# Designs tried in a protein design run: peptides against a protein of PDB entry 7Z53. Part 4

Target 1, 150 residues: chain A of PDB entry 7Z53
Amino acid sequence: PRIKNQADCIPFFRSCPACPGSNITIRNQINALTSFVDASMVYGSEEPLARNLRNMSNQLGLLAVNQRFQDNGRALLPFDNLHDDPCLLTNRSARIPCFLAGDTRSSEMPELTSMHTLLLREHNRLATELKSLNPRWDGERLYQEARKIV

## One batch from the design tools (peptide; aimed at target 1 M56 S57 A64 F79)

Design b1_p9_5_s2 (made by RFdiffusion4, then SolubleMPNN; from b1_p9_5, 3 letters changed)
Fold by OpenDDE base, seed 1:
Structure b1_p9_5_s2 (fold): chain B 150 residues (1-150), chain A 9 residues (1-9)
Amino acid sequence: as target 1 above (150 residues)
Amino acid sequence: PPDTAEQHS
């Protein structure tokens, strides 16, 4: 589909078609990554938010993870502490607050929530690997180096 | 940098 309002949409692109071999009548899609997600949505564009997204309880350079729920042992985004939480107001029976992320739209768009979750896991994975490779690095350096790689 | 792939009709 053709979307004119790109401000409210993630710029996803369709993979290019390819015709392998001599049979040009059969079209296959090239399996490649075609779009970029700004890491600022994960880390936050403002320093106070960025600090709130970090796990400051240790020197491992990790992003904060959900303390109530996990996805089969894998990390989920932490909850925010909003005074008037729209997620709690929308579904009062579920009692699930909005997620805390660098982008406030994370709880409104499941696609963003999923992507933020994946990038959260990737950052923490990278930070863990960097700690293993560089045991003397403090949490700030681990966080910054992992952020650069993401 | 983070990348993603999607297809649109």
Scores: peptide ipSAE 0.010, ipTM 0.413, DockQ to the pose 0.026
OpenDDE base, seeds 2, 3, 4, 5: peptide ipSAE 0.010, 0.010, 0.007, 0.010; ipTM 0.419, 0.394, 0.347, 0.393; seeds 2, 3, 4, 5 fail the geometry check

Design b1_p9_5_s3 (made by RFdiffusion4, then SolubleMPNN; from b1_p9_5, 4 letters changed)
Fold by OpenDDE base, seed 1:
Structure b1_p9_5_s3 (fold): chain B 150 residues (1-150), chain A 9 residues (1-9)
Amino acid sequence: as target 1 above (150 residues)
Amino acid sequence: PPDTAEQHA
């Protein structure tokens, strides 16, 4: 590879091209994802992080939500428990720690924070609906099925 | 499909 230090790269992957018709001048992409929106950054790419993002106190398959704040009754991202939290250090008067999300940039980019918040709400909505439709499903199944739909 | 990845310009 041209870039030797792969650790400094953001892992963007290009979808394979698809030519469904005779018109090869228009390049289409193969949809390899089961979900409409790639929410991998919401759920975390690493298993320990993914577990920390979940509400493991029940069998509802929910993602963890903020325990201190809500947005007019709607969920917000949970706070992280960072030693030397940079968000707390940036504005000591606000006393607001960094958010815990699948993307470490979630507290740095308001647009990303908003998107993660929306997808958090959508996941929990889906998990709730799935529980209503399938009351015998455990939390793991609810979580995975909701994750696939998001 | 769209993704949620964002980066600084």
Scores: peptide ipSAE 0.007, ipTM 0.429, DockQ to the pose 0.028
OpenDDE base, seeds 2, 3, 4, 5: peptide ipSAE 0.013, 0.007, 0.014, 0.008; ipTM 0.419, 0.421, 0.410, 0.415; seeds 2, 3, 4, 5 fail the geometry check

Design b1_p9_5_s4 (made by RFdiffusion4, then SolubleMPNN; from b1_p9_5 with D6E Q8H)
Fold by OpenDDE base, seed 2:
Structure b1_p9_5_s4 (fold): chain B 150 residues (1-150), chain A 9 residues (1-9)
Amino acid sequence: as target 1 above (150 residues)
Amino acid sequence: PSDTAEQHS
């Protein structure tokens, strides 16, 4: 999507210039990981997962957002419901479960989490705008049209 | 897959 409001977006650096010193490995790794980040990872590749990532409580075509936490009023990824949640074991004091996203690695890589969060917000923004422009569209239409734009 | 708010440094 074409994000117009940059103030509400987390800056994401897909490309980084050659870094001096010993940090080249880290930067290359980040670039390699982020190269796989696209909108399809937010929506899920399988229908059951895709449905779980949607807000099915209304006909607004929105993606599900976290029901417990927000980032200064902005949406965060919803939590998954895992029997043996590895994220809860990583930092026991935080008690934050794994995020539910199209990519199972989203909770392990902050870059993926940030990107997915960004795209989540953009999708919901687009869906909201599309609803305003097309009041007769149902949730499925809004979801699909927003997905196409993202 | 669509364009994102990516920044090229």
Scores: peptide ipSAE 0.013, ipTM 0.470, DockQ to the pose 0.026
OpenDDE base, seeds 1, 3, 4, 5: peptide ipSAE 0.013, 0.012, 0.014, 0.011; ipTM 0.501, 0.440, 0.461, 0.492; seeds 1, 3, 4 fail the geometry check

Design b1_p9_6 (made by RFdiffusion4)
Pose (drawn by RFdiffusion4):
Structure b1_p9_6 (pose): chain A 150 residues (1-150), chain P 9 residues (1-9); non-standard residues A16 CSO
Amino acid sequence: as target 1 above (150 residues)
Amino acid sequence: SLSKGQTVL
């Protein structure tokens, strides 16, 4: 009903196999995230990304926030620096990149981005309250406690 | 040092 040219096709990449190039093993696929319901979409599933998501400027246990833009004085997710950045293509003049989050698909829909941004703010809210209660806690403890709650 | 989230603009 839409593609009249049969020489055309819809693009598709096979998933990456767990055992590349093998003739012995039955091909299986890979999960890049923790299977647990643990807010890995907020905090990341690999140690370097997790650090990059954290605010390292102080001992407050915060996740990083966007430095150029706010939503009426509230935090937005930080930008990612991707090579193949699809978000810039949606509006050339706006030059607004994809967001950095615990998962790489946070910008797929604005509705989805709103849920990520909400959980970012909630973490920082909890970390702030926990600092008021327990001034002796360092940045790592505040981070872990807020993460545990989220 | 600052994180990627703090430095990418």

Design b1_p9_6_s1 (made by RFdiffusion4, then SolubleMPNN; from b1_p9_6, 4 letters changed)
Fold by OpenDDE base, seed 1:
Structure b1_p9_6_s1 (fold): chain B 150 residues (1-150), chain A 9 residues (1-9)
Amino acid sequence: as target 1 above (150 residues)
Amino acid sequence: PLSAGETTL
């Protein structure tokens, strides 16, 4: 390999190319987002990701939160579980994985991380309030109704 | 807008 010092390497992965047809002269990357205004940056664009972003341990319709850290009692984004986690590989001493969100770039910029955290907190707040107003609603209904409001 | 242009890795 050209880079011999792998201790200082940044694992930056390139997006997959889109091949819409023949005679492609410009490499375009494939867009994985939904075409709907559905806050997919928070909830994900695919069912497996959406499920991983939810707290499925109860019927409160909540998004998953960090299990290791809190911000003065306030929720933080859950950690992802990547085999080649860029955050772990970049700073091995910190041992802090990348955050899991609907947007895979949530850990790349602190501003984006903060916005995702805010929206996660807002969803969980809404779901909690909706539960208090509608005690008979199940977790799926609470999640979907909170998602519609966000 | 936060996730505009997000692509598959």
Scores: peptide ipSAE 0.007, ipTM 0.330, DockQ to the pose 0.039
OpenDDE base, seeds 2, 3, 4, 5: peptide ipSAE 0.000, 0.006, 0.000, 0.000; ipTM 0.273, 0.330, 0.177, 0.188

Design b1_p9_6_s2 (made by RFdiffusion4, then SolubleMPNN; from b1_p9_6, 3 letters changed)
Fold by OpenDDE base, seed 3:
Structure b1_p9_6_s2 (fold): chain B 150 residues (1-150), chain A 9 residues (1-9)
Amino acid sequence: as target 1 above (150 residues)
Amino acid sequence: PLSAGETVL
């Protein structure tokens, strides 16, 4: 069946193929992520993104949170600052930009958004508790130790 | 493993 509702389509691009050695018939995508299971979906796989995901205004080791909206006082994912924001293009009436997370797909499905939000909240909870237990730790150490636990 | 299969443009 043909999809008739094109207005609500989510743009999705196929990953670029890796160029493996000879005698490989299976198409694999290029790996752009960290090699370890390290919650890169939360923290990013690249240093510039990782910095943008952090609250750098203090020494609490926190991830950045939404500055416009909260969920009954609970943090939400920060918005990204995309030039051609696909979230704004998909639903122009809502005027909600894409969320910023370590995984660029965080805004494609509500389930992903919820999971990223949960993990962001957990990181910030952990960082806060670690600060309470270790008042002398700086923001970098708090961030890294919380990240290790997540 | 939510990052598995991330799309690369």
Scores: peptide ipSAE 0.013, ipTM 0.335, DockQ to the pose 0.041
OpenDDE base, seeds 1, 2, 4, 5: peptide ipSAE 0.000, 0.000, 0.000, 0.000; ipTM 0.294, 0.307, 0.174, 0.188

Design b1_p9_6_s3 (made by RFdiffusion4, then SolubleMPNN; from b1_p9_6 with K4A Q6E)
Fold by OpenDDE base, seed 5:
Structure b1_p9_6_s3 (fold): chain B 150 residues (1-150), chain A 9 residues (1-9)
Amino acid sequence: as target 1 above (150 residues)
Amino acid sequence: SLSAGETVL
């Protein structure tokens, strides 16, 4: 029987299968991008969180970046300011706080950390370019337009 | 949207 209520289904695409060798015991797939990240998890779905994720020190429409660390000059996610920070407790010697992101799991799952970092960098890149193209735009306009493009 | 694979890099 087929599921009739499609409203309760999440659309999911699976890449084409690959059959290496004569003894096929494992269903492999060709490498394909079959999913995307919800940008709301980058920007935050709640207004207070969204504001905390932004750089409010200027009118450039940027997301906040880490103030302590960079990746060879590239931006990293900002740290959260949690009382009883679980990331500080999980590895007490490293003394690395949790990242601040729209998804609270970003510090727990490296995949999300990486993707959010990428999208952070892309947003800031876009906002910078938009500022160059539209010098009269304020920070809010730059932020929103960059967000739409991401 | 980069998140949706639509951004041209």
Scores: peptide ipSAE 0.026, ipTM 0.539, DockQ to the pose 0.039
OpenDDE base, seeds 1, 2, 3, 4: peptide ipSAE 0.013, 0.016, 0.021, 0.009; ipTM 0.480, 0.488, 0.479, 0.268; seed 2 fails the geometry check

Design b1_p9_6_s4 (made by RFdiffusion4, then SolubleMPNN; from b1_p9_6, 3 letters changed)
Fold by OpenDDE base, seed 5:
Structure b1_p9_6_s4 (fold): chain B 150 residues (1-150), chain A 9 residues (1-9)
Amino acid sequence: as target 1 above (150 residues)
Amino acid sequence: ALSAGETVL
């Protein structure tokens, strides 16, 4: 073996490649996980953040949504409440605050913003359906069960 | 929820 000191090595295995189409320059991977995303980045890994991401005004188990803007009736991520909001400082004329998400980088990377938005919508959809199926479930149960499905 | 069988269908 090229590396002799194995004590400092972390076992890391790369997923099997998938080569769709004729473009060999793109290396995709076979999904060996249930999901291609870590939902913890959507819900927040810390309890205070997780609570701030929830809609606590009802018992529907929903995540909080933007109160100012919608995308043709569809939900957007809520805004954060930062004292010195870097997003407001980036473009002072736009006056758009940073989004609140489990990943603090969500406002810096449009790809993350989009993904978190989609998963927000999916969670709320699931919670709504679960409420219909289980009318006696409280908001905590709905939230947790929807989170598990995502 | 689905795997645990706790959801009422």
Scores: peptide ipSAE 0.021, ipTM 0.457, DockQ to the pose 0.031
OpenDDE base, seeds 1, 2, 3, 4: peptide ipSAE 0.014, 0.016, 0.016, 0.013; ipTM 0.436, 0.514, 0.501, 0.523

Design b1_p9_7 (made by RFdiffusion4)
Pose (drawn by RFdiffusion4):
Structure b1_p9_7 (pose): chain A 150 residues (1-150), chain P 9 residues (1-9); non-standard residues A16 CSO
Amino acid sequence: as target 1 above (150 residues)
Amino acid sequence: NPDLTLSHS
């Protein structure tokens, strides 16, 4: 009904195999995330990304927030610096990149981005309250406790 | 990542 040219096709990349190039093993695929319901979409599933998501400027246990833009004085997710950045293409003049989050599809829909941004703010809210209660806690403890709650 | 400069300083 839409593509009249049969020489055309819809693009598709096979998933990456767990055992590349093997003739012995039955091909299987890979999960890049923790299977647990653990908010890995907020905090990341690999140690470097997790660090990059954290605010390292103080001992407050916060996740990083966007430094150029706010939503009526509230935090937005930080920008990611991707090579193949699809978000810039949606509006050339706006020059607004994809967001950095615990998962790489946070910008797929604005509706989805809103849920990520919400959980970012909630973490920082909890970490702030926990600091008021327990001033002796360092940045790592505040981070872990808020993460545990979220 | 420039957008993390203040957060990592």

Design b1_p9_7_s1 (made by RFdiffusion4, then SolubleMPNN; from b1_p9_7, 3 letters changed)
Fold by OpenDDE base, seed 3:
Structure b1_p9_7_s1 (fold): chain B 150 residues (1-150), chain A 9 residues (1-9)
Amino acid sequence: as target 1 above (150 residues)
Amino acid sequence: NPDLERNHS
């Protein structure tokens, strides 16, 4: 039945279901690869954090990478600078601080760390290719265009 | 990203 009292209603939007023909117990989301992807967990949802995640030393539109470690030449997430770094406190002998990412949970689960790392690499790859195609673009343009593609 | 959300759940 139609809800008559609209004054107490608040707007709520939910993802579209896949709606398979057979009865299922799990509501599946539509998978659209060409749709917009919210990568705020990679780039940060706040401007100060977003700036800290970028490489501001050049005009290449790159995200910041780890300055101490690499994975066979491939980039890793940069370290954060926390006063009471929980990663340092967890294993004092390892002396490895938490990673800096758009998601504060990036160091809590290795799966998240890996995904953030992959998307970091993809962004930097895209920015590099865009620079090659458009050598006159500045860092801001390269960053934004790469961000749109990711 | 939905993949990241599923991993956290």
Scores: peptide ipSAE 0.013, ipTM 0.480, DockQ to the pose 0.032
OpenDDE base, seeds 1, 2, 4, 5: peptide ipSAE 0.011, 0.012, 0.012, 0.018; ipTM 0.475, 0.474, 0.409, 0.476; seeds 2, 5 fail the geometry check

Design b1_p9_7_s2 (made by RFdiffusion4, then SolubleMPNN; from b1_p9_7 with T5E L6K)
Fold by OpenDDE base, seed 5:
Structure b1_p9_7_s2 (fold): chain B 150 residues (1-150), chain A 9 residues (1-9)
Amino acid sequence: as target 1 above (150 residues)
Amino acid sequence: NPDLEKSHS
């Protein structure tokens, strides 16, 4: 059921209008969810950045992963390519560049790094499953569909 | 949004 006449409605606790005289029904909200986590910062809000975060070497719709390091065989965020990389300057002995992510703070906050890494893995997992289910889908469709599911 | 469904053929 949808509330069509909002003029006769009052504010409800769930930030939705409640109309007097209407029957309240239980609705399955799980189907209305766009995502469990806001992954906008994982994919990047700007198109140039979003493209740089993708694996463009194939048509699998994957996000780019680190080409130098893995975490027990699992993907890590790719490195950025900065002329003056602040991450290299902060720890000169480690010589680890900053990560490339939708959020520039990903290399500064471990919790963000972890979240981005997990969502990266989830996206690539979903894209892989979608490719298996839909072999004729190209990389763009796989990427977009996986992004919508994440 | 968990939706791993095949496209309609």
Scores: peptide ipSAE 0.019, ipTM 0.482, DockQ to the pose 0.030
OpenDDE base, seeds 1, 2, 3, 4: peptide ipSAE 0.014, 0.012, 0.013, 0.010; ipTM 0.498, 0.440, 0.446, 0.400

Design b1_p9_7_s3 (made by RFdiffusion4, then SolubleMPNN; from b1_p9_7 with T5A L6E)
Fold by OpenDDE base, seed 2:
Structure b1_p9_7_s3 (fold): chain B 150 residues (1-150), chain A 9 residues (1-9)
Amino acid sequence: as target 1 above (150 residues)
Amino acid sequence: NPDLAESHS
């Protein structure tokens, strides 16, 4: 894109095209932030938590998503596995447990939950695109590269 | 954040 006045724009840049070693005929590019974003609330600052937030069932480098609910086909945060889940006790009729995220406050603040959800979707989108661009990358590489972009 | 990383293959 040719932007004359970048001061009024969000600092996004379009990635360079890649030539994958596969039968991919569509030119895919990923928009990434030029500024640093601290997404520790999404990925977790500690390794045990970070592993629990990942989808370890495959080598796609994805973050775990909710297995019970979706938002019109889009991913939601996974549920935590708490012994004494305070979210279940808050509204017994709803029967919705607390969300699992890099920030323990994810289930207490709707704004934070929304942001985590958006960044979760963005990570998985990026990881998917990176897999398309780099088919030989393993799950760890995909996860780390997507994390760097977010 | 860094630009998109790419593999050579």
Scores: peptide ipSAE 0.012, ipTM 0.432, DockQ to the pose 0.029
OpenDDE base, seeds 1, 3, 4, 5: peptide ipSAE 0.019, 0.012, 0.011, 0.011; ipTM 0.485, 0.442, 0.397, 0.495; seed 1 fails the geometry check

Design b1_p9_7_s4 (made by RFdiffusion4, then SolubleMPNN; from b1_p9_7 with T5E)
Fold by OpenDDE base, seed 2:
Structure b1_p9_7_s4 (fold): chain B 150 residues (1-150), chain A 9 residues (1-9)
Amino acid sequence: as target 1 above (150 residues)
Amino acid sequence: NPDLELSHS
């Protein structure tokens, strides 16, 4: 039975069960990859930030990439331009500024940085493919369509 | 779209 008083409930949702066969004692969860991804951490939740995360030098609908470094030819997150860059302050000799991403914590956790980098590459890949399929699309449409797919 | 799990949550 479901709880009828929803006012006191936290909106958590439980996965549907999956039956492995004859074993009826263990409730397994369905592994479903059909949910949409909230990529606000990549694209930014605020319009000014979202614009700064885009490559505005062309009409390819791409996200901005690092102009100084690449990972074996693959894109990295662009650097931010902070007055008092905390990344520069943590190690003054390294001279590596913080990354610019939709999430301000992108430079705090390597796993988060990796995820942002992955989704950045995926967006740019999608935008590139969309441009190939739809050569008349402008940068705005390419960006938005790729964003929807991500 | 694939589901996304963030390790920093």
Scores: peptide ipSAE 0.018, ipTM 0.568, DockQ to the pose 0.033
OpenDDE base, seeds 1, 3, 4, 5: peptide ipSAE 0.015, 0.018, 0.013, 0.020; ipTM 0.504, 0.488, 0.495, 0.553; seeds 3, 5 fail the geometry check

Design b1_p9_8 (made by RFdiffusion4)
Pose (drawn by RFdiffusion4):
Structure b1_p9_8 (pose): chain A 150 residues (1-150), chain P 9 residues (1-9); non-standard residues A16 CSO
Amino acid sequence: as target 1 above (150 residues)
Amino acid sequence: LYLSKGQLD
């Protein structure tokens, strides 16, 4: 009904195999995330990304927030610096890149981005309250406790 | 202390 040219096709990349190039093993695929319901979409599933998502400027246990833009004084997710950045293409003049989050698909829909941004703010809210209660806690403890709650 | 990737906007 839409593609009249049969020489055309819809693009598709096979998933990456767990055992590349093998003739012995039955091909299986890979999960890049923790299977647990653990908010890995907020905090990341690999140690470097997790560090990049954290605010390292103080001992407050915060996740990083966007430094150029706010939503009526509230935090937005930080920008990611991707090579193949699809978000810039949606509006050339706006030059707004994809967001950095615990998962790489946070910008797929604005509706989805809103849920990520919400959980970012909630973490920082909890970490702030926990600091008021327990001034002796360092940045790592505040981070872990808020993460546990979220 | 330093700035993480997420703080560089």

Design b1_p9_8_s1 (made by RFdiffusion4, then SolubleMPNN; from b1_p9_8, 5 letters changed)
Fold by OpenDDE base, seed 1:
Structure b1_p9_8_s1 (fold): chain B 150 residues (1-150), chain A 9 residues (1-9)
Amino acid sequence: as target 1 above (150 residues)
Amino acid sequence: MYLSLGEQS
């Protein structure tokens, strides 16, 4: 590798290869995303990630939001809790972790961050409105119904 | 990435 100082390295991993039953001529990656149009970039494609993206402190069906920062009173994406956080490694002065979203690329560029933030806000808006319209709905139903709309 | 962040009160 070109980088000799591993203290400043960003841990990137190659995608896992798909293993066909026949001879492999081309290395194809496994698609880890859902096969559905389900806004998995917001909600994640795996249950553990989906749970981490949710605000489980109440029964409002909301997604988790940033606890340190907001944008003029508007919610931001929560921070991830990566062991080797590339955002912390690349900008050590700011000490801002990467954002947690259903898509791991949420912190790759501002445009993606903005879109994920927008969709998070929209989900929480929808969940809040759904709660107002349906006071007897529990948090799970609110979350799922908002997710269906997004 | 540049983001204008305000501290949450």
Scores: peptide ipSAE 0.000, ipTM 0.180, DockQ to the pose 0.044
OpenDDE base, seeds 2, 3, 4, 5: peptide ipSAE 0.000, 0.000, 0.000, 0.000; ipTM 0.208, 0.245, 0.210, 0.334

Design b1_p9_8_s2 (made by RFdiffusion4, then SolubleMPNN; from b1_p9_8, 4 letters changed)
Fold by OpenDDE base, seed 5:
Order: structure tokens, then sequence, then C-alpha cells
Structure b1_p9_8_s2 (fold): chain B 150 residues (1-150), chain A 9 residues (1-9)
């Protein structure tokens, strides 16, 4: 990797090297993210991350939100649980962790954080509205239908 | 790939 000191870095992988099982020596790339427009920056590209991004405490189909802070009553991105959290290294006294989103870069700059926050709010708004319109829908369906709209 | 928050903030 270009950056040797990884202590204050966010791991981000878009593609992985792929070597064919034959005598072909050409190094190809396989997309480590989804190949279609699916708002994976919000929902993640892997099932474990997607699950961590969801509010699993109820059946409302909502994304997880910050439990410590709000923006005038509006939801913020939840905090991540990184072992070596680079956000905690920037100001050890403030002790504000990095945000958890489908894109690991969500904490790199305020503009990006704001966009992820906006999309999280929109998903939760949609899921809430869908629940109102369809009271019999369970959390999984609400989540998936809101995701399709986003 | 690793991205430094310090470089991009």
Amino acid sequence: as target 1 above (150 residues)
Amino acid sequence: MYLSLGELS
C-alpha cells in the first residue's frame, strides 16, 4: 500500500486482485463493492456491515442512529466501533469516534458526513412513512422498500 | 487501500 503508517488510516477497498486459475498471468481486478447503483454508500456492500447499520431493536426497518448526539432533534450517523479509531486520535480529549456508514470515508470531511447523514435521515423518513401506509409490513420489508426508494 | 483522515480533512 502507498501509505505505510496505517495507524491513522481508514481501510477502504474498492477492488481486489484476481488471478485466473490458468496460465494467464494478467492481474485482473474484481470489484469488492456492488456493481450497480444501489446506495451501497449508505447500506454497505457486505452483509455484516449492512446488519450493523440497521436498527435491529425493533421492526420499523430503520437505520441505526447516534445515541449520544442529535442535530436539533434530527438523527446523526451512529458511531463506529473501530479498534484503532482515527477520529479518537485527532482529539483525545473530545473522544468523538468516527461515524459508521456504508462508506468508510463517511468521517473524512464534513461535507461527506453531511451527505451520509442526509441519506440516513431520508431512509428513516421513508421507512416511517411506509410503516404508516402499510402497518402490517415487518421491519425487513420496510427496510428493503425504503432502500429501493433511496 | 487506506485513506488518512488528516490528509483529507
Scores: peptide ipSAE 0.006, ipTM 0.211, DockQ to the pose 0.031
OpenDDE base, seeds 1, 2, 3, 4: peptide ipSAE 0.000, 0.000, 0.000, 0.000; ipTM 0.254, 0.214, 0.264, 0.209; seed 2 fails the geometry check

Design b1_p9_8_s3 (made by RFdiffusion4, then SolubleMPNN; from b1_p9_8, 3 letters changed)
Fold by OpenDDE base, seed 4:
Structure b1_p9_8_s3 (fold): chain B 150 residues (1-150), chain A 9 residues (1-9)
Amino acid sequence: as target 1 above (150 residues)
Amino acid sequence: LYLSEGELS
C-alpha cells in the first residue's frame, strides 16, 4: 500500500548518477569520497562532536582515549557523558557508560566498537609518527593530516 | 593505509 499521510514520510534523496544520459542500464551513484574508508564514524561529521573526540590537552593531534580503562595498555574509546546513559542502565552493577565516537551507535554493536577502537589507535599512532617526522607541526596539523591518512 | 614521510618542518 502507498503512504497516504505525508507526515509519515521520511525524506530521502538519491545521489547523482555517475553517468547522466548514458546508455548504462544499471544506475550507479557518484562516489564523492576522497578516501577508501569513510572515517566520519571515527572523527564525527559535526564540528562540536569532532572537538569532543579530540584530546585538547596537548598539541599532539590525538583523539581522546578512555581515562579509566585500557586494553592491555592499549587505548579504548572514551566514555560519553550522556544524561540517562542507556549503557549504564543495561547492567547497573557494571557501571560502564556508553562510548563516545563519531557514530552514536558505537556502543550498540561490538563489531562497530572494535572498528572504532582500531581506528582510534591507528589515528593516534599516525599522529605520533607524524609528530616525530614533523616536530614543528601543531596539534591541528597533526590531527588533520592523520585524519586524511585514515 | 598510507603513512607519509612527512614534510620538512
Scores: peptide ipSAE 0.022, ipTM 0.511, DockQ to the pose 0.032
OpenDDE base, seeds 1, 2, 3, 5: peptide ipSAE 0.021, 0.028, 0.021, 0.021; ipTM 0.575, 0.630, 0.584, 0.578; seeds 2, 5 fail the geometry check

Design b1_p9_8_s4 (made by RFdiffusion4, then SolubleMPNN; from b1_p9_8, 3 letters changed)
Fold by OpenDDE base, seed 2:
Structure b1_p9_8_s4 (fold): chain B 150 residues (1-150), chain A 9 residues (1-9)
Amino acid sequence: as target 1 above (150 residues)
Amino acid sequence: LYLSLGELS
């Protein structure tokens, strides 16, 4: 039976199971991510997500940053636009939506959020430096070159 | 060449 008092629940959603073979005693998740080596946790493994994570308002090759909040002037992850945002449901008074990152877990653990934030800042730092060194590079090249370094 | 810290996250 479902828990009736939803206010006491932390809204987690279970991933689809991966059941290779006859052993059904252990439930494993389907892995839909690209390799961690390519920093897909930062940039996303799917093109639509990757585009949403980028700042497309200029040709600086930057990742999108939070438009509402900063950390003492430093960038934070942008917010996602989820219809049923679990982060909003977790603490109704805070009214803070989930962060948007390449890894869907970005808002589930503060430590992971911090790492994503640092990598966001590092990418943007690298892109900025690359722009300074290569003023004629367009946003796509800046983005890709910074992505290769991260 | 990616940063090792990113692989640990």
Scores: peptide ipSAE 0.023, ipTM 0.604, DockQ to the pose 0.036
OpenDDE base, seeds 1, 3, 4, 5: peptide ipSAE 0.022, 0.023, 0.024, 0.021; ipTM 0.545, 0.571, 0.527, 0.570; seed 4 fails the geometry check

